Peptides against a protein of PDB entry 8YR4. Designs and how they scored, part 171

Target 1, 309 residues: chain A of PDB entry 8YR4
Amino acid sequence: PRGSPALQLVVLICLGLMGLERALNVLVPIFYRNIVNLLTEKAPWNSLAWTVTSYVFLKFLQGGGTGSTGFVSNLRTFLWIRVQQFTSRRVELLIFSHLHELSLRWHLGRRTGEVLRIADRGTSSVTGLLSYLVFNVIPTLADIIIGIIYFSMFFNAWFGLIVFLCMSLYLTLTIVVTEWRTKFRRAMNTQENATRARAVDSLLNFETVKYYNAESYEVERYREAIIKYQGLEWKSSASLVLLNQTQNLVIGLGLLAGSLLCAYFVTEQKLQVGDYVLFGTYIIQLYMPLNWFGTYYRMIQTNFIDMEN

## One batch from the design tools (peptide; made by RFdiffusion4, then SolubleMPNN)

Design b2_p23_8_s3 (from b2_p23_8, 15 letters changed)
Fold by OpenDDE base, seed 3:
Structure b2_p23_8_s3 (fold): chain B 309 residues (1-309), chain A 23 residues (1-23)
Amino acid sequence: as target 1 above (309 residues)
Amino acid sequence: SLEELLRQLQEVKEELEKLRSLD
């Protein structure tokens, strides 16, 4: 971003965070290997517990396997919102200004058929997303139930309880925070439509704008509308980062509790080292579909709110 | 059209968001 040293600093911080994500992607497997080695060597509990806690902390920073859900990625996404908004606003104002420089003949050639295409894209996207929701929600719920049963029967009732509490809390917080986000999204979309309508009205009245040399005034009004939109967009995007971070925290706490308990049972020779690996892998595998579901549920909610407006 | 450019920008944003969701 040229002209804002603050946004340049934010870009440099985001690049630094991307470098940190790459370092975490190497460190997390190393710490995981170290846990497996320490478990195999029957290392003292204190050293094992520190290594497990450090691993879970690094996994919290990294996220569950998609680099998009870790604390570092969420922080990067949060900081990037302002850079994206600045870039979007600059592009929109350049396009809008350029359209007011175009000939009258270009403005007269506009057809209403684009509204129908947006509606058809909305409906096709909703139908595809509903199908995806059914094909991902049901399997994910089945995998959670199977996981609870498996861990309760083959490990200990405490593992089944940890998975149950973790997944129940994850789902509940996902629903509650998503319902809370819907308000920000509806407000954002309403303001987007109002901003678009203002741009259309200004461009339909192109002759009048040219006659009065009011191009600069219309650009300023459009800039104010974009700033108002971006205030709502920031709330929507920040609430999304908060959702992802809340989900990451819940999975991190479940992974911590279960990994410590599994490591303890391995030290007591009640479980094998392979069982520790299985638990950690299975929790991450349960998280991946749920994270995708959260993304698709967000996309469905976009399209439904976009259809309501 | 401006709507086509805004829609192309929105499509590019949605594709970039889809690409970011695939990462």
Scores: peptide ipSAE 0.006, ipTM 0.351, DockQ to the pose 0.051; fails the geometry check
Fold by OpenDDE base, seed 5:
Structure b2_p23_8_s3 (fold): chain B 309 residues (1-309), chain A 23 residues (1-23)
Amino acid sequence: as target 1 above (309 residues)
Amino acid sequence: SLEELLRQLQEVKEELEKLRSLD
């Protein structure tokens, strides 16, 4: 963004955070390897506990292995909202101004295409939602139940309890925060539709706007409507970052508790090093599909509210 | 329509956001 030094700084910070994500992608496997080696060597508990805690902290920063919903990624996404809004607003205003330069014939020919695209978006979104629910949500819920049963039967009952509490809290917070977010999204979409309707009305009255040389006034009114929309969009997007971060925190706490407990039992020779690897791998595997839920849920709710109108 | 163009622009923006959330 050439015109705002503050937004340029935010872009640089976001690039720095992307660099940090790359560093975490290397460090996390190294720390994991070190834990496995320390467990194999029967290292003292203090060294193990420190290395495990450091690993889990780095994993919290990284997120679900891809870096998509770690603290660093969430912070990047949060900071990027303003940059995106600036870019969007600039492009929307450029298009709006350009459309006010175009002939009346261009405005008349496009009504049919819009209705078709509304319908196509709605259909695509419902299909995408259903596919996501069937292929990701339901299997993940099954994997959680299987995991609780497995850890309760083959591990100490404390592992099953940790997984149960972690996943129950994760699901509950996901639902509650999602319902809370729906309010912001409805407000956003209502304001989006109002902003769009205003733009269309201005362009349908193009001849009148040209007759009164009111193009600058209509552009300014449209800019104000976009700013109001972007205030609601920011709340919607920030609420999703909050959801993802809350989810990451819950999984991080579960991973910490379970990993420390597993490491302790390995030091007491009650569990093998392989059991530690299994637990860590299984928890990460459960988290990965759940993490995608935040991204797909944006896509779904946008398009679902577009179908309600 | 302008609404359609603005909507296409929002779609492209949302798709770019999705792509960026994947990176």
Scores: peptide ipSAE 0.015, ipTM 0.406, DockQ to the pose 0.050; fails the geometry check
Fold by OpenDDE base, seed 2:
Structure b2_p23_8_s3 (fold): chain B 309 residues (1-309), chain A 23 residues (1-23)
Amino acid sequence: as target 1 above (309 residues)
Amino acid sequence: SLEELLRQLQEVKEELEKLRSLD
């Protein structure tokens, strides 16, 4: 149990705000559809002005697309600061107590500064991972499920199937390509540590290097280590571009298939012009959190690899 | 940056000099 009733209330408010964000993710595209339909029907100004004003207000609450974070997301992030600080402090105290339970020989054999740095990295990694799972992964999965249900009920089962296949393929390829990239990142980090260790050893032995006039030899060895590092860094960076391009291709194909199907149903008068705009807007809204997912899964893997070293 | 690398190398040098002073 979280020992503070105030922090429990803040968590409940944050969960309520997360539910409101999910509702906004559905409502904003619906209101945008309604604007397009009202414009197409040449509806009276009063109805149009009310719908536009309501849309802009909902878009202010949601954020996204304009480069600004939404009011609801900002309020959630602000309230969560106290919960994060409580969680961080609890993890730090658990790590610190565990360090005191370790053998005296382990403490004598390691620098206190290195141990504290591992503890800080561990605390940041765990707190970051928990915050990400709660605020990005779970909400994104919820938005995908809500999207599949919405498109299946209000459009056609074919739209729900396209979204399901597109998102399933996107997630699967993101995981598989990211696991493949982890090998390059581990190799890069190992070579970075080896290059750093060589530079440090050369600087510590500076007097000996100078005595033997070996400066040119040490510089050349360091250059070879840098070239080897940069070769691994290039593979890591190129694999990231490949991941992003693969993700873009999957979303592009899903958007193409769904947009063509929507356009066809509009030509058959089964859907309105606003429904075409809704589909495109909603798919782009689903893509934004998924792009963050690919970025942060990389950050999680980084933090885990940095904890293994 | 080159400055950040130099700073990290200097921090590591200072930490290693502290180790050598304990032996």
Scores: peptide ipSAE 0.000, ipTM 0.272, DockQ to the pose 0.024
Fold by OpenDDE base, seed 1:
Structure b2_p23_8_s3 (fold): chain B 309 residues (1-309), chain A 23 residues (1-23)
Amino acid sequence: as target 1 above (309 residues)
Amino acid sequence: SLEELLRQLQEVKEELEKLRSLD
């Protein structure tokens, strides 16, 4: 963003965080391999526990393997909100100013096909969300139940208890934080609709605005409405980052407790090295579909902003 | 009309937010 050195610094930090995500994508598999090797070599518990703890910490930074829900990705997303808002506001004001200058030609030349494409994106987003709920959320709840049963029957009651406590805490926190976020979303949507209505009324009355030379006044009112909207949008987007980070912490705690317990049972020769690999893989599979929800939500929100232009 | 399109976009947005509040 030209004119704000603070936002330029934020962009550079975000680029640095993207580089760190790439490094984590290489390091996490290496540390996982090292754990499997240490378990195979029957290494001392202290070395194994330190390597497992280091792996879980790196996995907490990376997130669910896609980089979409890790601490680094959440931090990047949080910092990027202000850069996105600055860019969006600049584009919206440029489009609005240009539409006031070209208003008669734009209204006469408005292709019904562009309007239909905007409507189709909205409908596609609804259909996509419904498909996500039916094909990812419901199956994931079934996989959680199957996972609790599997770990309780084939490993030990302690593994089933860890999975049960982690999933119960995850679901409870997801519901509570989602209900809290709904208040911010409703406030944001109400202010967005009010901002759109004002922009449309100003564009429909463009002849009157032009006659009174009030174009600068209407642009400033629209700018104030956008600033008010962006204050609510920031709360909504920051609440999503908080949800994703809370979920990532629950995953990290579950992975830490379960991985340490599994490693301990392998050292006691009660479990095999393959059982450690199975546990780690299965836990990551349970959380992966739920981690996509935060990314999908953001994609839908971005598509709606792109439909306004 | 432009108003009818904006109303349809608003209805689609409200349905999306209702669906997002269920997750």
Scores: peptide ipSAE 0.008, ipTM 0.380, DockQ to the pose 0.028; fails the geometry check

Design b2_p23_8_s4 (from b2_p23_8, 15 letters changed)
Fold by OpenDDE base, seed 3:
Structure b2_p23_8_s4 (fold): chain B 309 residues (1-309), chain A 23 residues (1-23)
Amino acid sequence: as target 1 above (309 residues)
Amino acid sequence: EEKELQELLEQRKEEEEKFRSLD
């Protein structure tokens, strides 16, 4: 943001907090590993208690596995409100200025309420999309890359390969299935709007419908529209379940392959019991934000469609 | 009336979006 050094500082602090969140995503599993190893070795209570206290503190900073409930994430979100408001207002003023530059013929051809709704949707879509890309998509991709590097360096190249293949397959299937689902969602939304328009038109023409005793006919036409909508809604919802299940299967296969390989290396005394727990914890931790990635990609696509209209 | 029906439909849409964001 040009013109406010305070907002620039807030952006830098938010970027620093994002970096800290990435570091916590590596450190929390490591500390959990260390607890398991210390318990296995029957280490002195003082060392164990310090490591557990440190882990709980780091886990408080990180939050739950979605990252959304962590102190660092909450602090970042809180600080970002002012930056988002500044960006929103700037986009809104740009859209409003552009609307005033449009021809009088364009304004006379459209209802003022439709123009305002397009402006509000345009502002919310741009600001939402930017916040979404910066705070969810980019961090998740960074965590995957950090995870691949970590497992490749500290375990074995085979673990890095399993994570790479699992995450690449997961992302590819998420994109492909989400693009396939977008057809059903567009059809659903079009039928929702048509069903709503029919209800509004019937209610606006209430006197005419009463005059012709056409209430039963309008109700039946509305029922048919609802049934058609519900058939499309079912396809949309069923396709979401299929996406989630496909994602779960990919992660399950990756977790199985990596867990078996960890167990084998523990039996060969190349890894500790804590390293097995680390792998499982870290993979589950990577999965949680990725489960939302399908929602993310869908929001991005919706916002792009709303910008084209 | 038309405005109140639009507000009710918008509230229901926001509730459905909120429910879909919790799942």
Scores: peptide ipSAE 0.006, ipTM 0.424, DockQ to the pose 0.063
Fold by OpenDDE base, seed 5:
Structure b2_p23_8_s4 (fold): chain B 309 residues (1-309), chain A 23 residues (1-23)
Amino acid sequence: as target 1 above (309 residues)
Amino acid sequence: EEKELQELLEQRKEEEEKFRSLD
């Protein structure tokens, strides 16, 4: 972004955070291997607990298997919102300005069918996402229930309780924060539609705009509408980062409590090293689809509200 | 030029829709 030194600094920080994510992707597996080795060697509890705590801290920074919900990724995404908005606004204004420079023949040849095709793509995407929702939400909820039962029956009852509390808190916070953020998303979508309608109206009235040499005025009005939209978009995107970070924190606390308890029972020879690996693998497996649960709940909620109206 | 701008507009709308579908 050539025009703002502050945004250039933010880009450099985001690139540094991307480098840190790559370092975490190497360190996390190393620390995990070290835990398995220390468990196999029956190492002292103090060294084991320190290595487990360090692993969970690194895993909190990295996030889940994709790294998409880690603290570092969330911080990067949060900082990137302003850079994206700046780039978006610049491209939109360039496009809008260029559309007003195009020939009258282009404007007269404009088929209503392109606007319809975008609406149809939106509808097809929603329908495809609904199908994906049902096929991912139901299995994920089933896997959580099966996991709670499995850990309660085959592990100490404390493991089942940790998974139950972690997943119940995760789901509850996901719902509550998603309902809260839906207000910001609706306001954003309403302002987006109004901004789009203004741009379409200005372009349909191209002859009148040319007759009055009002191109610069229409571009400035469009800029103001985009700035207003981006103020609402920032609230929507920042609320998503808050959701993801809250989810990451809940899973991180569950992983910490369960991993320490597993490590303790392995040291007491009540569990095997394989049981520690199983617990960690299972929690990570549950976490991967749960990242999308907020998006899923919102789409369900939106479709229900659109059916009631 | 006009066609390239339309393709850029469509690509950007698809990227924004993809980004919004991730949201």
Scores: peptide ipSAE 0.009, ipTM 0.425, DockQ to the pose 0.169; fails the geometry check
Fold by OpenDDE base, seed 2:
Structure b2_p23_8_s4 (fold): chain B 309 residues (1-309), chain A 23 residues (1-23)
Amino acid sequence: as target 1 above (309 residues)
Amino acid sequence: EEKELQELLEQRKEEEEKFRSLD
């Protein structure tokens, strides 16, 4: 971003974080392999526990499966909000200024109502998302229940308890934090609509704006509206990052507790090395649908809020 | 609010169509 050294530094940090994400994608599998080797060799508990803890820490930084909800990804997304907002505002103001430079004949020739109807088609996609959620939510909840039962029956009851507590806490925090963020989303949407209304009114009154040579005034008024919108958008987006990070913490703690317990039971010859691999794989498999579920739930709540305004 | 905005935009469109019918 030209003109803000602070935003340039943020871009460089984001690029560095993207490099770190790539390093984590290589390191996580390596540490996982090292755990399996140490378990196979019956290594001392202290070495094993350190390697497991290091793996889970790296996995926390990477995030579950795709890395889209990892600490590093969340930090990158958080820092990128200001860069995105700067870019969007600059593009919107350039487009708006250019529209006011166009001929009166272009504005008079335009069917204003056709552009609006394209926006309304976006809302009809929301009802399709609701059905998709119902078809993904119910299976995901079933998979969690099946997972709890499986670990309770085929592992020690402690594993079933860890999975139960982890998934219950994950779901509860997802709901609570999502309800908490709803107020920021509502405020953002109201201000978005008000900002769009101002832009539309300025463009509909193009002749009057042109007659008074008020193009610069309307651009500045639109800039102020965008800045106000972006202040609310930042709160909404930052609250989303907080939700994702909270989810990542819960899964990370569950993975840590269960992986350490599993590793301990393997050292005590109560479980096999294969059971450790199974536990880690299964927790990751449960996390993937839950992450999507949390995203879809957020999208639906967003869309319900978008429909209420 | 979007519905009120849509109604306002429809009213403005009807006013523009009325204005275009006068030219």
Scores: peptide ipSAE 0.000, ipTM 0.278, DockQ to the pose 0.014; fails the geometry check
Fold by OpenDDE base, seed 4:
Structure b2_p23_8_s4 (fold): chain B 309 residues (1-309), chain A 23 residues (1-23)
Amino acid sequence: as target 1 above (309 residues)
Amino acid sequence: EEKELQELLEQRKEEEEKFRSLD
């Protein structure tokens, strides 16, 4: 934000908190590993109690794996409200000034309510795009890269390769299936608007429909429009289930391959029991934000289309 | 009447879009 040193400091603090979230995403599984190893080794109570207390504190900072309930994420979200409000107001004022620069002929051709709705959509699209890119997409990609580096350095290179192949396949399939689903969702929304328009036109012409005793004909036309809508809705919903199932299968196969490899290395005494628990915990932790990636990708795509119009 | 029905349909559409953005 140009012109407010206080808001620039808040942005820097939010970036620092995002870096802390990435560090917590690595540290929490490590401390959980260490607890399992210390319990397996029957370590002295003082070492165990310190490690458990440290883990619980780190887990409080991180939250329940969704990130949204963690102290650091809540503090980031709270501090970001002022930056979002400043950005929104700046975009609204830029759109409003641009609307005043437009010709009188443009304003006479459009209703004021339609112009305001375009301005509000433009503001929400820019602010939404920025928030999804900065707080969801970039952090998720960073967590994947950090995970690959961590597993490649502290485990065998095979674990880093499994995570890389699993996450790259997951992201690729998520994009491809989401783009395929967008066609069904557009068709559904178009048919929904057409079904609503027919219902409105029939109700506005109620006197004419009653004069011709055409009530049964209008009801049957509306029923046909509903059946056509439900056929498109079913395709949209079934395509979502297919996306979720495809994502679940990719993560399940990655978790299976990595868990079997961990179990094998534990039986060979190359890894500890805690390393098996770490791998499972870390993969599940990476999966939680990735489950929403398809929703974020769609929101970004919608916001880009709304900014181009 | 026509405007109120259109406004009610737009409000319901905005509520459904908000609900579908939460799902």
Scores: peptide ipSAE 0.006, ipTM 0.404, DockQ to the pose 0.077

